# Peptides against a protein of PDB entry 7BBL: the designs that were tried, part 1

No score or structure here was measured in a lab: all are predicted.

Target 1, 86 residues: chain A of PDB entry 7BBL
Amino acid sequence: IAQESLESQEQRARAALRERYLRSLLAMVGHQVSFTLHEGVRVAAHFGATDLDVANFYVSQLQTPIGVQAEALLRCSDIISYTFKP
Unless a header shows other numbers, all headers, positions and changes below count from the first letter of the chain.
Peptide ipSAE is a variant of ipSAE made for these designs: the mean of its two directions, with the distance scale d0 fixed at 1.0 Angstrom where the peptide's residues are scored. Compare it only between designs on the same protein; published cut-offs may not carry over.
The geometry check fails a fold that doesn't show the stated peptide or that is severely misdrawn somewhere.

## One batch from the design tools (peptide; made by RFdiffusion4, then SolubleMPNN; aimed at target 1 R18; its pose is not in this set)

Design b1_p17_2_s4
Fold by OpenDDE base, seed 5:
Structure b1_p17_2_s4 (fold): chain B 86 residues (1-86), chain A 17 residues (1-17)
Amino acid sequence: as target 1 above (86 residues)
Amino acid sequence: SIEDALRAAARAAVAAA
C-alpha cells in the first residue's frame, strides 16, 4: 500500500494551519479581539485588517495597560495568542 | 519593552492614517 511521504504530510499540515489562520482573520473583522502579548500583557482592540505579506494587524480602539490608542499597528511576532467571539 | 514597541507601532499607524 502506498504511503504518503513525510514531506507530503508536513505540507498538508501547513496547508491546514494556514487555512485555519486565514478563516480566523476573516471571522475577526469588525470584532473586538483580546490579544495576549509578551511579558503577560493583554490588550483588547477592534480588528480592522491584516497585511498578510508583512504580517501586521491593523486595529482600532486598542486598550492597553497604559491607555487607549485610537489606531494601532500590531506585529504578528508580538502576539502570542488571541481570542474573540464570532 | 513590549509597551514601547506597541507605542511606536501606534505612532507609525497614526502617522500613516
Scores: peptide ipSAE 0.088, ipTM 0.640, DockQ to the pose 0.021
OpenDDE base, seeds 1, 2, 3, 4: peptide ipSAE 0.083, 0.085, 0.085, 0.082; ipTM 0.625, 0.631, 0.637, 0.632

## One batch from the design tools (peptide; aimed at target 1 R14 E19 L22 D53)

Design b1_p27_1 (made by RFdiffusion4)
Pose (drawn by RFdiffusion4):
Structure b1_p27_1 (pose): chain A 86 residues (1-86), chain P 27 residues (1-27)
Amino acid sequence: as target 1 above (86 residues)
Amino acid sequence: AAEEAWLAHAQAHATPELDAAAARAAA
């Protein structure tokens, strides 16, 4: 059999990486998720959803240094990192 | 079973932006 093209290999790699990423997003359902935002602000909320094209987060009960926001959308551009415990 | 069906659906509708998000998350 002819060798697999480099392009085909790269496509399989993207599929493998994406599949794992998607599983990691699914794993946040029912969990709290913490975030590191601009200015070093640390917040947390109940995970609701993410967009799949851009990593915007839909959350509830967002706890911030100044209060609790019942529903929130944290935009991808607002976030440096997010952390959760499975 | 529902998660697997969803993964198959999401993979079938993969976009370059989804691949980029996965690469950034892995970095």
Fold by OpenDDE base, seed 1:
Structure b1_p27_1 (fold): chain B 86 residues (1-86), chain A 27 residues (1-27)
Amino acid sequence: as target 1 above (86 residues)
Amino acid sequence: AAEEAWLAHAQAHATPELDAAAARAAA
């Protein structure tokens, strides 16, 4: 039995990752999310939307060490990890 | 590719708690 090609395996892997990410975003909608940023900075914000191409997070009520921002943009490149409770 | 970098980032920055929450939401 011929094995699946590497290209096909990579395609399925990418699709699975995309699905996992999107499902996570859907679960995140309307919830406060905890973000760990570089330099050990932790912030909390309500998830609004994301740019699927550029991978930006549009959030509201961003709690930062220096105060609360009504609306803000978090770049994925700035984020180390994120989690939330449904 | 940009898509691969995006997906790699998503994988690296997702937490077990987030994955569990996504799984529960999809159940």
Scores: peptide ipSAE 0.047, ipTM 0.609, DockQ to the pose 0.058
OpenDDE base, seeds 2, 3, 4, 5: peptide ipSAE 0.041, 0.042, 0.043, 0.041; ipTM 0.612, 0.608, 0.612, 0.607

Design b1_p27_1_s1 (made by RFdiffusion4, then SolubleMPNN; from b1_p27_1, 11 letters changed)
Fold by OpenDDE base, seed 3:
Structure b1_p27_1_s1 (fold): chain B 86 residues (1-86), chain A 27 residues (1-27)
Amino acid sequence: as target 1 above (86 residues)
Amino acid sequence: AADEALLAAALAAATDAQVAAALAAAA
């Protein structure tokens, strides 16, 4: 019975997750995205673009507890999760 | 070095069904 190596399994997993991520980026274009940040902070913003290498999110109309920022940069390290309605 | 794309994919809460529907609507 041919068993796929651990390295090969990991390679396929990486490819699948990257595809899922890229598809999600395409899907959220033109939509308001809800971001869950650290310390229980939740913000909403319109998706603009990302830096694929660093996974920075360039957003607009960022709704924060203090007010709305016209443009903002969210770092992947600051984000716990995100959701959007297609 | 950690793969940021993999991390972002794990952080995405949207289901594959939602993504597929959105992609179809945008096509």
Scores: peptide ipSAE 0.052, ipTM 0.555, DockQ to the pose 0.050
OpenDDE base, seeds 1, 2, 4, 5: peptide ipSAE 0.030, 0.032, 0.030, 0.050; ipTM 0.537, 0.600, 0.563, 0.550

## One batch from the design tools (peptide; made by RFdiffusion4, then SolubleMPNN; aimed at target 1 R18 L52; its pose is not in this set)

Design b1_p28_1_s3
Fold by OpenDDE base, seed 4:
Parts: sequence; C-alpha cells; structure tokens
Structure b1_p28_1_s3 (fold): chain B 86 residues (1-86), chain A 28 residues (1-28)
Amino acid sequence: as target 1 above (86 residues)
Amino acid sequence: MAALTAEFVARAEAEIRRLRAEAAALAA
C-alpha cells in the first residue's frame, strides 16, 4: 500500500477543519447567535452571512446594551467568542 | 439580508464540495 505523503495528509486535515468550520456557519443560518465582545459586552443577533475569508458577520436584529440595530456588521476583530443553539 | 444569506449559503456549500473533492483526490 502506497503511503500518502505527509504534506498530503496535512492538506486533508486542513480541508477537514475548514469544512467543519463552514458547516458550523451554515448551522447558524436562521438562528439567533450570542456574541461576546470586548469589555464584557454581550449581544444577540440573527445570523445572516459571513465573509468566508475574513469571517466578518452580517447580522440582523442586533440587540446591544444601548439598543437594537436592524442590520449590522460585526467585524471579526470585535468578537471574542460566539455561541448558538443549532 | 435574505439575498445575502442565500448567497452565503450557496458559496459555503460550493466550497464544501470543493474541499471534499480535494480530500478525495489527495487520498486517492
């Protein structure tokens, strides 16, 4: 049995992780997501889309401590973590 | 937002298909 090269194995591993990530994004479609931002700020919003390269989040009904935004862009640099119920 | 979401879903699914094809080719 011919062995797969180390580089090939690494490529497959990266591809698998990328697919896993994309699937997680797709799972957020139609769901409210809770985002933890800097300084302990937590917001909730309905997931719309992301930039697949930069991972910016396009969301709607963004609930912030000071009000609600109908539509908003959450930059990846602003986000510490996020969670949702699939 | 609906149109943006639809576009995102299409792009993400297309990329997943590409990744699967890549993995299959590498493992072959």
Scores: peptide ipSAE 0.653, ipTM 0.922, DockQ to the pose 0.898
OpenDDE base, seeds 1, 2, 3, 5: peptide ipSAE 0.653, 0.652, 0.653, 0.653; ipTM 0.922, 0.922, 0.922, 0.922; seed 3 fails the geometry check

Design b1_p28_1_s4
Fold by OpenDDE base, seed 1:
Structure b1_p28_1_s4 (fold): chain B 86 residues (1-86), chain A 28 residues (1-28)
Amino acid sequence: as target 1 above (86 residues)
Amino acid sequence: MQALTEQFVREAEERIRELRREAAELEA
């Protein structure tokens, strides 16, 4: 059996990471997600979808320090991290 | 939001299948 090139091995590794990422997004479906934004701002929202290209987060029931927004868009650039309970 | 979520799920699952296909093609 021929061995994979280093290039193909690296490509497979990246693909595996991408798949894991996508699966994590799918795992958020139907769950509340806690987002950490800039300046220590933390919000919670129900996950709706993401943009696979830009990774915009489309969420509902966004709980912010000043209130709840029914529908919201969180840009990937605004998000430092996020957590959720599967 | 429901329709958007359903669309996302379909697209994400499709992309995962594609990634697996690509990975298989890269395997010697």
Scores: peptide ipSAE 0.627, ipTM 0.910, DockQ to the pose 0.862
OpenDDE base, seeds 2, 3, 4, 5: peptide ipSAE 0.627, 0.625, 0.626, 0.629; ipTM 0.911, 0.910, 0.910, 0.911; seeds 2, 5 fail the geometry check

## One batch from the design tools (peptide; made by RFdiffusion4, then SolubleMPNN; aimed at target 1 D53; its pose is not in this set)

Design b2_p11_7_s3
Fold by OpenDDE base, seed 1:
Structure b2_p11_7_s3 (fold): chain B 86 residues (1-86), chain A 11 residues (1-11)
Amino acid sequence: as target 1 above (86 residues)
Amino acid sequence: MDMAEVQAILA
């Protein structure tokens, strides 16, 4: 009976996560996304684009605790997680 | 989506 190696299992897991991530980016287009940042800060914005190395998130209509920015750049290192309604 | 997991495979 054939058994998949640990390395193969890890590769499949990484591929699955990457696919889920990319699909989420496609799905969030045109919708407001809720971003959870450090220190418990939560902001909302519309997704624009990301760098290939996921260094930055380019967004619009960014709602922060102190105001709204038409266009903004979020460093991915500042983002803990995000959610949205597709 | 948790970015910690994403960063591990994309950064």
Scores: peptide ipSAE 0.464, ipTM 0.890, DockQ to the pose 0.690
OpenDDE base, seeds 2, 3, 4, 5: peptide ipSAE 0.452, 0.453, 0.454, 0.459; ipTM 0.883, 0.884, 0.885, 0.886

## One batch from the design tools (peptide; made by RFdiffusion4, then SolubleMPNN; aimed at target 1 V29 F47 D53; its pose is not in this set)

Design b2_p19_8_s3
Fold by OpenDDE base, seed 3:
Structure b2_p19_8_s3 (fold): chain B 86 residues (1-86), chain A 19 residues (1-19)
Amino acid sequence: as target 1 above (86 residues)
Amino acid sequence: ALSAEERARFEAELAALKA
């Protein structure tokens, strides 16, 4: 019986995660997205654009605990998770 | 907003992952 190496299994897992990420980006265009940031902060904003290389999120109408920011930039390193309704 | 070029790049990468 042939067995796939651990390295090969990990490569397939990473590829699957990347595909899931890209599909989510295509799906969120024009929708409001809820972002969970560090320190338990949650914000909502309309998705505008993103950079695949740096994973910056350009958003509008960013709703924060202290008010609304018309336009903002969220870096991937600032984001823990996000959800939206397709 | 995503440009046509950005969308094409997304789709190309997705296709490559499935190859």
Scores: peptide ipSAE 0.154, ipTM 0.763, DockQ to the pose 0.084
OpenDDE base, seeds 1, 2, 4, 5: peptide ipSAE 0.123, 0.095, 0.091, 0.051; ipTM 0.750, 0.729, 0.727, 0.666

Design b2_p19_8_s4
Fold by OpenDDE base, seed 1:
Structure b2_p19_8_s4 (fold): chain B 86 residues (1-86), chain A 19 residues (1-19)
Amino acid sequence: as target 1 above (86 residues)
Amino acid sequence: ALSPEERARFEAELAALLA
């Protein structure tokens, strides 16, 4: 049977991941999101938007161990994962 | 800080990318 090239398979995989990422961003707008950062740090914040060029997350009501920050930026590179309740 | 307008533009941009 015919098989698509490895490059084509990888391209589809990258496209699928990109789509899933973008859909998650859209879905989480306005919701409280739990972010897992490095060194086991977990914070919660209301997601607003990202800067697609720089990959900054614009959030509000960022709950940290030492208090709540009304507005904050989270660098995408600092985020390991995130979850939220729809 | 994000204005409602900026947030709306972001959502529209994502929607366009996913269309």
Scores: peptide ipSAE 0.388, ipTM 0.860, DockQ to the pose 0.082
OpenDDE base, seeds 2, 3, 4, 5: peptide ipSAE 0.384, 0.386, 0.386, 0.380; ipTM 0.858, 0.859, 0.859, 0.857

## One batch from the design tools (peptide; made by RFdiffusion4, then SolubleMPNN; aimed at target 1 R14 R18 L26 T50; its pose is not in this set)

Design b2_p20_4_s3
Fold by OpenDDE base, seed 1:
Structure b2_p20_4_s3 (fold): chain B 86 residues (1-86), chain A 20 residues (1-20)
Amino acid sequence: as target 1 above (86 residues)
Amino acid sequence: MSLEEFVARAEEEIARLRAV
């Protein structure tokens, strides 16, 4: 039986992780998401869209300690993690 | 991009990834 190469296995693993990420984004649609930013800052917002090159999150109703923004842009580099209830 | 565009592009990429 043919053995899958190491490179092929790594490729599949990367693909699986990428798919999981994309699916998580899709699952956010229509939900409020809690974003954890640097220095312990947490914000909540409704997910709108994102650049698939992992650049920006386009969100609405962004709740911050200083107020609510109807529309906002979160840089992916500023986001440590996110949680939401699907 | 719009939400619809995002969803379409994301699903398209997922399909491509599965074809790997």
Scores: peptide ipSAE 0.559, ipTM 0.922, DockQ to the pose 0.910
OpenDDE base, seeds 2, 3, 4, 5: peptide ipSAE 0.558, 0.555, 0.558, 0.557; ipTM 0.921, 0.921, 0.921, 0.921

## One batch from the design tools (peptide; made by RFdiffusion4, then SolubleMPNN; aimed at target 1 Q11 R18; its pose is not in this set)

Design b2_p21_7_s1
Fold by OpenDDE base, seed 2:
Structure b2_p21_7_s1 (fold): chain B 86 residues (1-86), chain A 21 residues (1-21)
Amino acid sequence: as target 1 above (86 residues)
Amino acid sequence: LTEAFVAAAEAAIARERAVLA
């Protein structure tokens, strides 16, 4: 019988993870998200969109320790984790 | 921006699901 290659299995695993990621992004729409950044910095912002290619986060009302930015961009590499209430 | 993102994300999800099928 035909057996799925290990490479194909890994491809499906990656696809599953990406789908899960994308669904989480969709769940963020219309919600405030708490982002944990490097150096123990935590910010909150309303999620707008991401760049699916680069994974930049486009947000609004970014609350930072030094003030609020109406609009901002958070690079994926800057983000350790995020949480939100669906 | 958000609407465009939603559409793009949904399309991307569909592509990933096709891989899983």
Scores: peptide ipSAE 0.550, ipTM 0.909, DockQ to the pose 0.892
OpenDDE base, seeds 1, 3, 4, 5: peptide ipSAE 0.541, 0.535, 0.543, 0.541; ipTM 0.908, 0.905, 0.907, 0.906

## One batch from the design tools (peptide; made by RFdiffusion4, then SolubleMPNN; aimed at target 1 E19; its pose is not in this set)

Design b2_p22_4_s3
Fold by OpenDDE base, seed 1:
Structure b2_p22_4_s3 (fold): chain B 86 residues (1-86), chain A 22 residues (1-22)
Amino acid sequence: as target 1 above (86 residues)
Amino acid sequence: SLAERIRRLEAELQAVRDAFLA
């Protein structure tokens, strides 16, 4: 019986993860997000946008240990994880 | 299709980005 190739299965899996990720980004639009950065640093900011290549997160009202930044850029490489309330 | 949904999502997020950076 003919079956889907392993490559095709992997492609669908990658695509499914991509869709899931993009939907999560869209869900964050306009909401405050809590980011966990390296060295245990935690910040909160309102999600603005991201590059589709996952390079940068553009945010506003970034609350950091040293103050609040009206607008800021967070590199994906700086982020360990994030949480938000849809 | 999944591919079509991804394209639409990317287009929407690109618009969000453009508006934010405008």
Scores: peptide ipSAE 0.669, ipTM 0.941, DockQ to the pose 0.853
OpenDDE base, seeds 2, 3, 4, 5: peptide ipSAE 0.667, 0.667, 0.667, 0.667; ipTM 0.940, 0.940, 0.940, 0.940

## One batch from the design tools (peptide; made by RFdiffusion4, then SolubleMPNN; aimed at target 1 F47 D53; its pose is not in this set)

Design b2_p23_3_s3
Fold by OpenDDE base, seed 4:
Formats: C-alpha cells, structure tokens, sequence
Structure b2_p23_3_s3 (fold): chain B 86 residues (1-86), chain A 23 residues (1-23)
C-alpha cells in the first residue's frame, strides 16, 4: 500500500480549501456578507465580485461604524473572516 | 487583477474538483 507523501497530502488539503473558498464565492453572489476586519471591526456588505489573484472583495452598500459606503474594495489582507446566509 | 465572473468561478471550481478527483 503506497502511502501518500506529506507534500501530496498538503497539496490535496490546499486544493480542498480552494474548492471550499470558490464554492463560498458562488454562494455569496447577491447576498449580504458579514466581514470581520482587524481590531474586531465588523462590516456588512453586498457581495459584488472578487479578483482572481489577490482575492479582493468588491462590495456594495458597505455598512460601517461611520455610515454606509455605496461601493468599496476590501483587501484580502484586511479580512479576518466572513460569513453569510446562503 | 481580473474580476472573477460567474463563469470563471464555475470553471475554476470545476478545475479544482477535477484535480481533487485525480488524487
């Protein structure tokens, strides 16, 4: 019985996470998403799109502590997590 | 970076699924 190498296992794990990520993006279309940013800042916005490489989030109706921003770009590096109701 | 369209997202997902199935 050939055991899969550690590198191969890690590759499968990364691929599985990527699949999960992409499925989440598809499910997010047209929905309001809650984003957790640095320092515990939480915002809600309608998902518009993301980019292929940087995974920026292009959103609309961004609800922030200081008001609503019609359109915004949330950088992946600024996002701790996000949740939504499918 | 290019914006991910619905079609592109589906294609990317299909590619990942195919890669996983090959393992």
Amino acid sequence: as target 1 above (86 residues)
Amino acid sequence: APILSREEAEAALAAVAAALAAK
Scores: peptide ipSAE 0.097, ipTM 0.646, DockQ to the pose 0.207
OpenDDE base, seeds 1, 2, 3, 5: peptide ipSAE 0.017, 0.043, 0.065, 0.054; ipTM 0.406, 0.582, 0.613, 0.555

Design b2_p23_3_s4
Fold by OpenDDE base, seed 3:
Structure b2_p23_3_s4 (fold): chain B 86 residues (1-86), chain A 23 residues (1-23)
Amino acid sequence: as target 1 above (86 residues)
Amino acid sequence: APLLSRAEAEAALAAVAAALAAK
């Protein structure tokens, strides 16, 4: 039985992660999301939209440690993780 | 740059699922 190449295994792993990401986006539409940012900063906001390329999050009612911002743009490069209730 | 609509997200998801099923 031929062993699957390392490159093929990595390709399937990347595709599985992409699928998981897309499913999470569909599930979070219209919900409040909790974002964990760098240096232990945590914020909550209502999910509005995202783009396909740079992966920006457009959110509203962003609750930060120093106040509430009505509308905001979060860059995926600044986000460690996020959670929400479907 | 373009915002992802629900229809576009579902199409992208279907494409990934199809690619995984082909292997």
Scores: peptide ipSAE 0.278, ipTM 0.781, DockQ to the pose 0.196
OpenDDE base, seeds 1, 2, 4, 5: peptide ipSAE 0.117, 0.261, 0.241, 0.136; ipTM 0.662, 0.781, 0.757, 0.673

## One batch from the design tools (peptide; made by RFdiffusion4, then SolubleMPNN; aimed at target 1 R18 E19 L22; its pose is not in this set)

Design b2_p25_4_s4
Fold by OpenDDE base, seed 1:
Structure b2_p25_4_s4 (fold): chain B 86 residues (1-86), chain A 25 residues (1-25)
Amino acid sequence: as target 1 above (86 residues)
Amino acid sequence: SLAEAALRVRELEAELQAVRDAFLA
């Protein structure tokens, strides 16, 4: 019985994960996003862009407990989760 | 197929790269 190779299966799985990630980023473009950071800190910001490799989040109008930043950089490692209204 | 999946990824990456370039310009 012929079947797809293990390597091919793994490659498709990696591609699927990458696609899900990229589509989520694309969906956030132009929207305000609520980010949950470490220690239960929550911030809101307008999503601007991301690095595809480093996964930095470039945002604007970042609302933090200490005030609003016109522009800011959020590292992926800082983020626990995010939500937004499509 | 893997080829189709790879193509979709490349297209999405190109789209997001354009978004990044526009944002940082």
Scores: peptide ipSAE 0.623, ipTM 0.930, DockQ to the pose 0.904
OpenDDE base, seeds 2, 3, 4, 5: peptide ipSAE 0.622, 0.622, 0.621, 0.621; ipTM 0.930, 0.930, 0.930, 0.929

## One batch from the design tools (peptide; aimed at target 1 R14 A15 E19 L22)

Design b2_p26_5 (made by RFdiffusion4)
Pose (drawn by RFdiffusion4):
Structure b2_p26_5 (pose): chain A 86 residues (1-86), chain P 26 residues (1-26)
Amino acid sequence: as target 1 above (86 residues)
Amino acid sequence: STAEFVAAVEAAIAEEQALRAELEAE
């Protein structure tokens, strides 16, 4: 059989990377997720959902240095990193 | 909702698996 094209290989790689990423998002259901925001602020909340095109987070019970926000949308652009324990 | 998010993520995983299987078959 002919060799697999480099393009086809890159597409399989993207699919493999994306599948793993999606599994990691699904794994946050039912868990708390912490975030590192701009200015070094560290917050945490109950995970609700993410958008799949851009990594915006929908969370509840967001705990910030100034209080608790019952529902929140943390935009992708607001976030440097997020961390959770499976 | 979380239920809709879970369904969307599972559907996207299935699409990525199907794409890999199709590429390998080719």

Design b2_p26_6_s2 (made by RFdiffusion4, then SolubleMPNN; its pose is not in this set)
Fold by OpenDDE base, seed 4:
Structure b2_p26_6_s2 (fold): chain B 86 residues (1-86), chain A 26 residues (1-26)
Amino acid sequence: as target 1 above (86 residues)
Amino acid sequence: MSVEEFVARLEEAIREERRRRAELEA
């Protein structure tokens, strides 16, 4: 059996990571997600959707330290991490 | 985009990634 090329192995790994990411998105649909943003800002919001290309997060009922936004867009670059309970 | 549409897109994307990996395994 011929061994996979290094490139193929890397592609496989990338595909696996993307699948894992996508599955996480699927799991958070309809759930409240806690986002950690820059400067220690933490917000919670109901997950709506993402841009699968850019990974923008479209959320609702965004709870911020200064109030609630009914609808909001969180750019991937703004997000340090996020957690949710499936 | 509705939730159902988004979910459908996700599931399709997941299937695509799985197919991609399967191709690389062959």
Scores: peptide ipSAE 0.482, ipTM 0.890, DockQ to the pose 0.727
OpenDDE base, seeds 1, 2, 3, 5: peptide ipSAE 0.479, 0.480, 0.481, 0.479; ipTM 0.888, 0.889, 0.889, 0.888; seed 1 fails the geometry check

## One batch from the design tools (peptide; made by RFdiffusion4, then SolubleMPNN; aimed at target 1 R14 E19 L22 D53; its pose is not in this set)

Design b2_p27_3_s2
Fold by OpenDDE base, seed 4:
Structure b2_p27_3_s2 (fold): chain B 86 residues (1-86), chain A 27 residues (1-27)
Amino acid sequence: as target 1 above (86 residues)
Amino acid sequence: SLAEARAAFLARAREELARLRAVLAAP
């Protein structure tokens, strides 16, 4: 990195951010996640998987205000934020 | 199925992390 170009620095920065993101996803495996959706709706679900590119969430036991879905897909466009206990 | 999606996700995520480690370790 002594003579690292600006392009290489940018690549490294992007890589670091992506690494942090992926590690956070892996940390959610086996945990219940709380999602904040539009209109103030909050749901909880067990994390299953994502598609990595679109950030869609494949989840189970989705607890919604009107009931529970055994399996569900939460699209990136539906999600405002999420949190979980590591 | 969810199980299949989980397996694929774990494999892809771990593979990408390995690639990113190589990038970050480069001098």
Scores: peptide ipSAE 0.500, ipTM 0.886, DockQ to the pose 0.806; fails the geometry check
OpenDDE base, seeds 1, 2, 3, 5: peptide ipSAE 0.491, 0.496, 0.495, 0.492; ipTM 0.884, 0.886, 0.885, 0.884; seeds 1, 2, 3, 5 fail the geometry check

Design b2_p27_7_s3
Fold by OpenDDE base, seed 2:
Structure b2_p27_7_s3 (fold): chain B 86 residues (1-86), chain A 27 residues (1-27)
Amino acid sequence: as target 1 above (86 residues)
Amino acid sequence: SLAEMNAGLTRAEVRAEYEALAAALAA
């Protein structure tokens, strides 16, 4: 029985993750998002926009362990994961 | 990480994908 290769399966998996990511960018607009950063640091902020050219997240009301920042920039490379309620 | 997820895509490709998806979802 013909079956797709492991590599092909990985491609599909990556594609699925990519789609989820892109959909989340659209869905999180105007919502508070919880971001998990390196070393277990967790912050919450309202998603404003994303810069696809620089791969940055522009957020507002960023709640950090130190305090709240009215506006902030989170680099995509610094974000391990995030969650939000649409 | 998100960086790892996007590692295989250029910024232009990401932009194109985002715009295409946005258009599709808005249709």
Scores: peptide ipSAE 0.068, ipTM 0.664, DockQ to the pose 0.585
OpenDDE base, seeds 1, 3, 4, 5: peptide ipSAE 0.035, 0.020, 0.045, 0.021; ipTM 0.590, 0.477, 0.634, 0.479

## One batch from the design tools (peptide; made by RFdiffusion4, then SolubleMPNN; aimed at target 1 Q11; its pose is not in this set)

Design b2_p30_6_s1
Fold by OpenDDE base, seed 2:
Structure b2_p30_6_s1 (fold): chain B 86 residues (1-86), chain A 30 residues (1-30)
Amino acid sequence: as target 1 above (86 residues)
Amino acid sequence: PEVTRTTAEDLAIRAQAAALRAAEAARAAA
């Protein structure tokens, strides 16, 4: 029986994880998302979209420690993680 | 259910994929 190589299995696993990530971005559209940033900063915002490279997160109603920003840009490099409820 | 994702995870995945492609290309060119 022809068996898939370990390398191929790993590729599929990575592809699946990447797809899961990208699909999460799609699922976030229109939802409020909690972003964990560096230095223990946590903000909440309504997710709008990302650019093609997923380098920037375009959000609205960003709740920051110093107030609410109607529209904002979050750099992917500033984000540790994000949490939302689909 | 609540969904949590990390940017580090995604970055690692992309980096691993790129590294693998580079290695495969090197082998194919040998």
Scores: peptide ipSAE 0.475, ipTM 0.829, DockQ to the pose 0.505
OpenDDE base, seeds 1, 3, 4, 5: peptide ipSAE 0.440, 0.420, 0.466, 0.404; ipTM 0.813, 0.803, 0.820, 0.793; seeds 3, 4 fail the geometry check

